# Ledger of designs, part 145: peptides against a protein of PDB entry 5JXT

Target 1, 319 residues: chain A of PDB entry 5JXT
Amino acid sequence: SLLPKKEINVYIGMSEMQVKWYQKILEKDIDAVNGAGGKRESKTRLLNIVMQLRKCCNHPYLFEGAEPGPPYTTDEHLIYNAGKMVVLDKLLKRIQKQGSRVLIFSQMSRLLDILEDYCVFRGYKYCRIDGSTAHEDRIAAIDEYNKPGSDKFIFLLTTRAGGLGINLTTADIVILYDSDWNPQADLQAMDRAHRIGQTKQVVVYRFVTDNAIEEKVLERAAQKLRLDQLVIQQGRAQVAAKAAANKDELLSMIQHGAEKVFQTKGAFGTMAEKGSQLDDDDIDAILQAGETRTKELNARYEKLGIDDLQKFTSESAYE

## One batch from the design tools (peptide; made by RFdiffusion4, then SolubleMPNN)

Design b2_p20_5_s4 (from b2_p20_5, 12 letters changed)
Fold by OpenDDE base, seed 3:
Structure b2_p20_5_s4 (fold): chain B 319 residues (1-319), chain A 20 residues (1-20)
Amino acid sequence: as target 1 above (319 residues)
Amino acid sequence: MKVRPSYAEREAAREAARAA
């Protein structure tokens, strides 16, 4: 029988460079961040801020002028300048030692370019699929990854490209480097490994930048998922959650952790304490803390009914 | 170490190639 998947949110502090760029993004549109635009503030402007903050949470080199150089090189700076890369680097070493194989999903093809350079830099053999990959090349990459005795350790996928019904049950670890706004897209990605033909315990690590917009993206995704489940269970097809965040929800998401980010000199949390010098005990502590916070997050939404979940804005989660 | 384009330069090149 297929074992239930284990899902763990991995809460990761920003690097010093991420904090600096997160501050710059907020400062550039400070009037919008403070809600000073009022009713005249464009939803599109708020969505743009959200997208920039999410890019920052993934990697600062997604911004022009963030990468050190010229000359531009692939080196340890590719890892230590992004909290998620620091954790990924240690986690992949553990996963490989365990004889596991890993799917890494992101919403951003530009992040996959960084992950490719990282794989080459660490000597990890990989496959890649994104939205631009031709159909024949997708089949070839899947077959190369799934072949008996494949030396491919990592599969890099955009969440949407990986969601297209493919079987990757030869992997037992799934890393969601970022989250989709639609939790069903992430579930479809997990179901590439967690499907008939899987023989191992599937473990899903969802990376979440701590004290940043990604916590609110995660909360909103969890709320939506619970609502979708309750609607199916109760047969209330008409109660489809308005999928699109309103302006106030977007503003609340942008403001989450912003004050602490402005007050922060250097990195956050374990990234401030250890930076790139994370050891196996630090990873265990991060995973244990993540497992606890994951249970707490799930327990918060499991107690809510449809009517509560519909009223639940990102602000009311803390009342 | 191998010198490479920045990620910003790579993206600009991809955007230019998509616009062509």
Scores: peptide ipSAE 0.589, ipTM 0.926, DockQ to the pose 0.606
Fold by OpenDDE base, seed 2:
Structure b2_p20_5_s4 (fold): chain B 319 residues (1-319), chain A 20 residues (1-20)
Amino acid sequence: as target 1 above (319 residues)
Amino acid sequence: MKVRPSYAEREAAREAARAA
């Protein structure tokens, strides 16, 4: 029988470079961040800020002029300048030692370029599929990954490209490097490994930048997922969960952790304490803390009814 | 160490290739 998947949110602090770029993004649009634009603030502007903050949470080198150089080289700086890369680097070593194989999902093909260079730098054999991959190349990559005795350790996928009915049950670990606004897209990504033919316990690691926009993206996705589940269970198909965040929700999400980011000199959390020198005990602590916070998050939304879940999407608009 | 294009240069090249 297929074992239930284990999902763990992995809460990760920003690197010093991420904090600096996160501050710069907020400062560039400080009037919008402070809500000073009032009714005149465009939803588009807020969406753009959210997208830049999410890019920062993924990797600072997604911004022009952030990457050290010229000359541009792949080295340890690719890892230590992003909290998620520091955790990923340690986690992949553990996963490999366990004889597991891993799917890494991101929404950003540009992040897959960084992950590709990282794989080459660490000597990890990988496959890649994104939204620009030709159909034939996609089939070839899947077949190369799934073949018996495949030496491909990592599959790099965009969440959307991975969602398209692929069977990747030859992997047992899923890393969601970032989260979709639509929790169903992430579920579809997980279900590439968690499907008929899987023989191992599937473990999903969802990377979440702590004290940043991604924590609110996760909370909103969890709320939406619970609402969708309850609507299906109650046969109330007409309660289309408002898919798009309103302006006030977007503003609240942008403001989350912003004050602490402005006050912070250097890195956040475990990244401030250990930097790139995380050991196995530090990873265990991060995973244990993540498992606890994941249970707490789930328990928060499991207790809520449809009306409460709908109010939470509305009351964040009326205070 | 192998010199490479920046991630910004790689993106610009992809955008140019999509526009052509």
Scores: peptide ipSAE 0.584, ipTM 0.925, DockQ to the pose 0.623
Fold by OpenDDE base, seed 1:
Structure b2_p20_5_s4 (fold): chain B 319 residues (1-319), chain A 20 residues (1-20)
Amino acid sequence: as target 1 above (319 residues)
Amino acid sequence: MKVRPSYAEREAAREAARAA
């Protein structure tokens, strides 16, 4: 029988460079961030801020003028300038030592470019598929990854490209480098490894930038997933899940952690204490804390009814 | 170390190639 998948949220502090760019994004639109635009603030402007903050959480080099150079080179700076890369770099070494193989998903093809350069820099053999990959090249990449005795350790995928019914049961680890607004897209990505033909325990690591907008993206996705489950169970087809965040929800998401980000002069959490010098014990502590917070998050939404899940609960914005 | 285009330059090149 297929073993149930384990899902762990991995909460990761921003690097110093990420904090600087996160501050810069908020400062550029400070009136919108403070809600000074009121009813006149455009939903489009708030959505743009959200997208920039999510880019920052992934990697600062997604912004023009953030990458050091010219000359532009692949080096350790590609890792230490993004908290998610620091954790990824340590986690991949552990995964490889365990004889596991890993799928890495992102919403952003531009992030996959960084991950490709990282794979080459570390000597990791990989495959890549995104939304621009031709159908024939997609088949070839899947076959190369799945072949008996494949030396391909990593498969890099956009979440959309991974959602298309692909079998990748030759991997047992899934890393969601970022989250989709639709939790079903992430579930479909996990189900590339977690399906008939899998012989190992599938473990999913969901990377979440701590004290940032990604926590609210995660909460909203968890809320939506629970709502979808309850609607199916109760047969209430007419619960128009307000799929699109309203202006107040977007503003609350942007404001989450913003004050602490403005007060921060360096990196966050373990990134401030250890930076790129994380050891195996630091990774174990991050994973254990993540497992605890994942259980707490799930337990919060399991107790809520449909009417509560239709309301954006702002209570988690002030902790 | 091998010199490469920036990630910004690579994205601009992809956007140009999609518009052509």
Scores: peptide ipSAE 0.585, ipTM 0.925, DockQ to the pose 0.621
Fold by OpenDDE base, seed 5:
Structure b2_p20_5_s4 (fold): chain B 319 residues (1-319), chain A 20 residues (1-20)
Amino acid sequence: as target 1 above (319 residues)
Amino acid sequence: MKVRPSYAEREAAREAARAA
């Protein structure tokens, strides 16, 4: 029988460079961030800010002028300048030692470019599929990854390209480097490893930048997922889950953690304490804290009815 | 270390190739 998947949110502090770029993004549009635009602020402008903040949470080198150089080189700076890369680098060493194989999903093909250079730099053998990959090349990459005795450790995928019904049950670990606004897209990605033919316990690590917009993206995705489940269970097909965030919701998401980001003169949390010097005990502590916060998050939404889940409660931001 | 284009230059080249 297929074992239930284990899902853990991994809450990760920003690097010093991420904090500086996060501040710069907020400062550039400070009037919009403070809500000074009022009714005149476009939903498109707020969505653009959200996308820049999500890029920052993934890697600062997604911005022009952030990468050290010229000359531009692949080195340790590719890792220590992004909190998610620091945790990923330690976690992949453990996963490899365990004899596991890993799928890494992102919404951003540009992040997969960084992850490719990282794989080459660390000597990890990988496959890649994104939205631009030709159909024949997708088949070849899947077959190369799934073949008996494959030396390919990592499969890099965009969440959308990974959603195409492919079987990757030769992997037992899934890393969601970022989250989709639609939790069903992430579930479809997990189901590439968590499917008939899987022989191992599938573990899913969802990376979430702590004290940043990604916490609110996660909360909204969890709320939507619970609502979708309750609507299906109750046969209430007419409850159109208000799928699109309104302006006030987007503004609240942008403002989440912004004050603390402006007050911070360095990295956040474990990234401030240890930076790139994270050891095995630090990773265990991050995973344990993540497992606790994941249970608390799920328990919060499991107690809510359909009517409560239809209300975007910004109030969970103040505790 | 191998010198390479920046990620910004790589994206600009990709955008130019999509517009052609």
Scores: peptide ipSAE 0.589, ipTM 0.927, DockQ to the pose 0.619

Design b2_p20_6_s1 (from b2_p20_6, 12 letters changed)
Fold by OpenDDE base, seed 4:
Structure b2_p20_6_s1 (fold): chain B 319 residues (1-319), chain A 20 residues (1-20)
Amino acid sequence: as target 1 above (319 residues)
Amino acid sequence: MEVRASYAEREAAREAARAA
């Protein structure tokens, strides 16, 4: 029988460079961030800020002028300048030692370029599929990854490209490097490994930048998922879960952690203490803390009814 | 270490290729 998947949110501090770029993004649109734009502030502008903040949470090199150079080279700076890369780098070593194989999903094909260069730099054999990958090349990559005795350790996928019903049950670890706004897209990604034919315990690591926009993306996704489940269970098809965040929700998400980010000099959390020098104990601590916070998050939403889940109220974060 | 294009340059090249 297929074992239930284990899902762990991995809460990761920003690197010093990420903090700097996160501050810069907020400062550039400070009037919009403070809600001073009033009725004239477009939803489009807020969506753009959210997208820039999410890019920053993924990797600062997604911004022009962030990458050190010229000359541009793949080196340790690719890892230490992004908190998620630091954790990924240590986690992948553990995963490999366990004889596991890993799917890494992102929303951003540009992040897969960084992850590809990282795989080459670390000597990890990989496959890649994104939205631009030709159909024939997708089949070839899947077949190459799934073949008996495949030396491909990592599969890099965009979440949407991985959602296409493909079977990747030859992997037992799933890393969601970022989260989709639609929790169903992430579930569909997990279901590539967590499917009939899987012989191992599937473990899903969801990377979440701590004290940043991604916590609110995760909360909103969890809320939506619970709402969708309750609507299905109660047969109340008419609860049109407002699929798109409103202006006030977007503003609240942008403001989350912004003050602490402005006050921060250097990196956050374990990134401030250890930087790129995380050991196995640091990873265990991060995973344990993540497992605890994941249980707390789930328990919060499990207690909420449909009416409470429809009210994306800013207040429920402080109790 | 091999010298490469920046991620910004790679993106600009992809955007140019989509516009062509």
Scores: peptide ipSAE 0.590, ipTM 0.927, DockQ to the pose 0.585
Fold by OpenDDE base, seed 5:
Structure b2_p20_6_s1 (fold): chain B 319 residues (1-319), chain A 20 residues (1-20)
Amino acid sequence: as target 1 above (319 residues)
Amino acid sequence: MEVRASYAEREAAREAARAA
């Protein structure tokens, strides 16, 4: 029988470099961030800010002039300048030692370029599929990963490219490096490993930048998922979950943690305390805290009715 | 260490190739 998935949100602090770039993004559009544009603020402008903040949460080298150089080289700076890479680097060592194989999903093909260079730098054998991968090359990559005795440890995928019904049950670990706005896209990604033919416990690690836009992306995705489940269960097809965030929701998401980011000198949380020197105990503490916060998040939304879940208020999750 | 293009330069090259 297929074992239930274990899903854990992994809450990760920003590196010092991420904090600096996050501040720069907010400062560049400070009038929009403060809501000073009122009714004149375009939804497009707010969506652009959200996308820049999400890029920052993934890796600062997604911005022009962030990468150290010239000369540009692949080195330890690729890891320590992004909180998610620091945690990923430790977690992958553990995953490899336990004899597991891992799928890594992202929304951003540009992040997969960083992850590819990281795999080469660490000597991890990998496959890659994104939205530009030809159909034949996609089949070849899947077959190379799934073949008996495959030496490929990591499969790098964009969540969209991963969505096409493929079987990757030869992996037992799934890392969602970032979250989709549509929680169903992430579920479809998980279902590549969590399917008939899986023989191991599938564990899903969802990376979430703490005190940043990604917490609100996660909360919104969890709310939407619960609403979709309740609508299906109650047969209330008319409750079209407003799939797109409104301007006020986007503004609230952008403002989340912004004050603390502006006040912060250096890195956040465990990244401030340990930086790139995270040990196995630090990883265990992050995973345990993540498991607790995941249970609390799920428990908040499980108690809410359809009418409560239709109100995107961060406050309604605490009542 | 091997010298490479920056991730920004790689993106600019991809954007230029998509526009051609």
Scores: peptide ipSAE 0.589, ipTM 0.927, DockQ to the pose 0.581
Fold by OpenDDE base, seed 1:
Structure b2_p20_6_s1 (fold): chain B 319 residues (1-319), chain A 20 residues (1-20)
Amino acid sequence: as target 1 above (319 residues)
Amino acid sequence: MEVRASYAEREAAREAARAA
C-alpha cells in the first residue's frame, strides 16, 4: 500500500547577502511598505514588492548586480550567499547517502538555472523540465530519470511543468524550494512522487525563509488549502476563495519580519551562527524544529471553520 | 573555473528571445 507522505516545513534563515538585499528592497519602496501610500498605492506596486522579496528569499543572484563578478563563475559563493542553498547542499548529501532520489520544484525557472549550475558544480547528475521544455524533450527526460538503474539523482522542475500529470515515483524525496500561491500546485507536485508505483516513504521538504514574506505565503496557502477542503466536504462550491490577495493582505505580508530584518546585522538564525559550516546535528535541529512548527501550523488551521477561514487575516494567527 | 554568463545576462537573453 502507498504510505502517507510526510511533509515538513524547513524554516531557513537568510544569509547576510539576502538580509542586505531584503533591506534594500524594503528601503527602495519604504513609503509603500509603511502603508503611507494609502488608497493611492497600487496593488501592482505591492505585488512587485512581494515578487522581489520572494526572489530574495530564493537567491540574491536573481537580482542584477548581486552576483560577484565579472568574471562570473560557479563556486562556493553560489551556496553560502543563500540560506536555502546552504541547507539544500547538506540535505542532498544526506539524501544521496540514504540511496534516495529527489525532485526539486521551484516557481522560478531562473532559480533552476542556479540549481543546474549547482548540480554541475557538485557533480550531481540531473534532469531538468521547465515551461520552455519541448514535449519530446520532456518525455525523454522523464524516461531517462525513471529508467531502471538511472544514474540521475536529481530532477529539477518548475512546479507548473511538474503539474502536468507525469509519474516520478522513482523519486522518494520532494523538495519544494519555494511555494506556489496556490497550494494545489504544490500538492500536484508532491503527487508526482506520491502515486501508485511508489515503494518508499515519500518525504516532502518545503523550504521557507524564516522571519520573511515566505512565512505569510505559506500561511495563506495553508488557509486556502483548508478552505478548499472544507468547501469540497460541505458541498459549498460557490465559495470561490478570493484567489487574489487584497492590498491590506499584501501589505501585512510585506511588513512581516521587516523590522527584524532592518535590525539584523549579518545573517539570520543558524546562518548567523554556523553559515556554510552546518553539520549533521544542525540539519537535524532544523528539521526537528520544522516538524514541530509544521504540526503547529496545521493544528491552527484544522480548528477553523469556513467562516473563520474567510475572515482570517494573517494578523490573528499569532495572537 | 569556467567563466559563464551571469544569471542576469541569461535572463536578459531569454527576455530578448521571447520578444523576437
Scores: peptide ipSAE 0.582, ipTM 0.925, DockQ to the pose 0.571
Fold by OpenDDE base, seed 3:
Structure b2_p20_6_s1 (fold): chain B 319 residues (1-319), chain A 20 residues (1-20)
Amino acid sequence: as target 1 above (319 residues)
Amino acid sequence: MEVRASYAEREAAREAARAA
């Protein structure tokens, strides 16, 4: 029988460079971040801020003038300048030692470019599929990954490209490097490994930048998922979950952790304490803390009814 | 170490190629 998947949110502190760029993004549009634009503030402007903050949470080299150089090179700086890369680097080493194989999903094809260079730098054999991959090349990549005795350890996918009904049950670990606004897209990605033909316990690691916008993206996704489940269970098809965040929701998401980010002169959490020098015990502590916070998050939404879940709990960082 | 284009330069090149 297929074992239930284990899902763990992995809460990761920003690197010093991420904090600096996160501050710059907020400062550039400080009036919008403070809600000073009022009713005149464009929803498009807030969405742009959200997109930039999410890029920062993924990797600072997604911004012009962030990458050290010229000359530009692939080196350890590719890892230590992004909290998610530091954790990924240690986690992949553990996964490989366990004889597991891993799917890594992102919303951003530009992040997959960084992950490709990282795979080459670490000597990890990989496959890649994104939105631009030709149909024949997708088939070839899937077949190369799934073949008996494949030496391909990692499959890099955009979440949407990976959602296209493919079977990747030859992997038992799923890393969601970032989250989709639609939790169903992430579920469809997980279901590439967690499907008929899987023989191992599937473990899903969802990377979440701590004290940043990604916590609110995760909360919103969890809320939506619970609402979708309750609507199905209660047969109340008329409860169209308003899929699109309103201006106040976007503003609350942007403001979440912003004050603490402005007060921070270095990295966050374990990244401030250890930086790139995370050991196996530090990873275990991060995973254990993540498992606890994941249970707490799920328990919060399990107690809510449909009417409560329709109210975006704009617990602003100031309420 | 192999010298490469920055990720920003790679993106600018892709954007230029999409606009052409």
Scores: peptide ipSAE 0.584, ipTM 0.926, DockQ to the pose 0.562

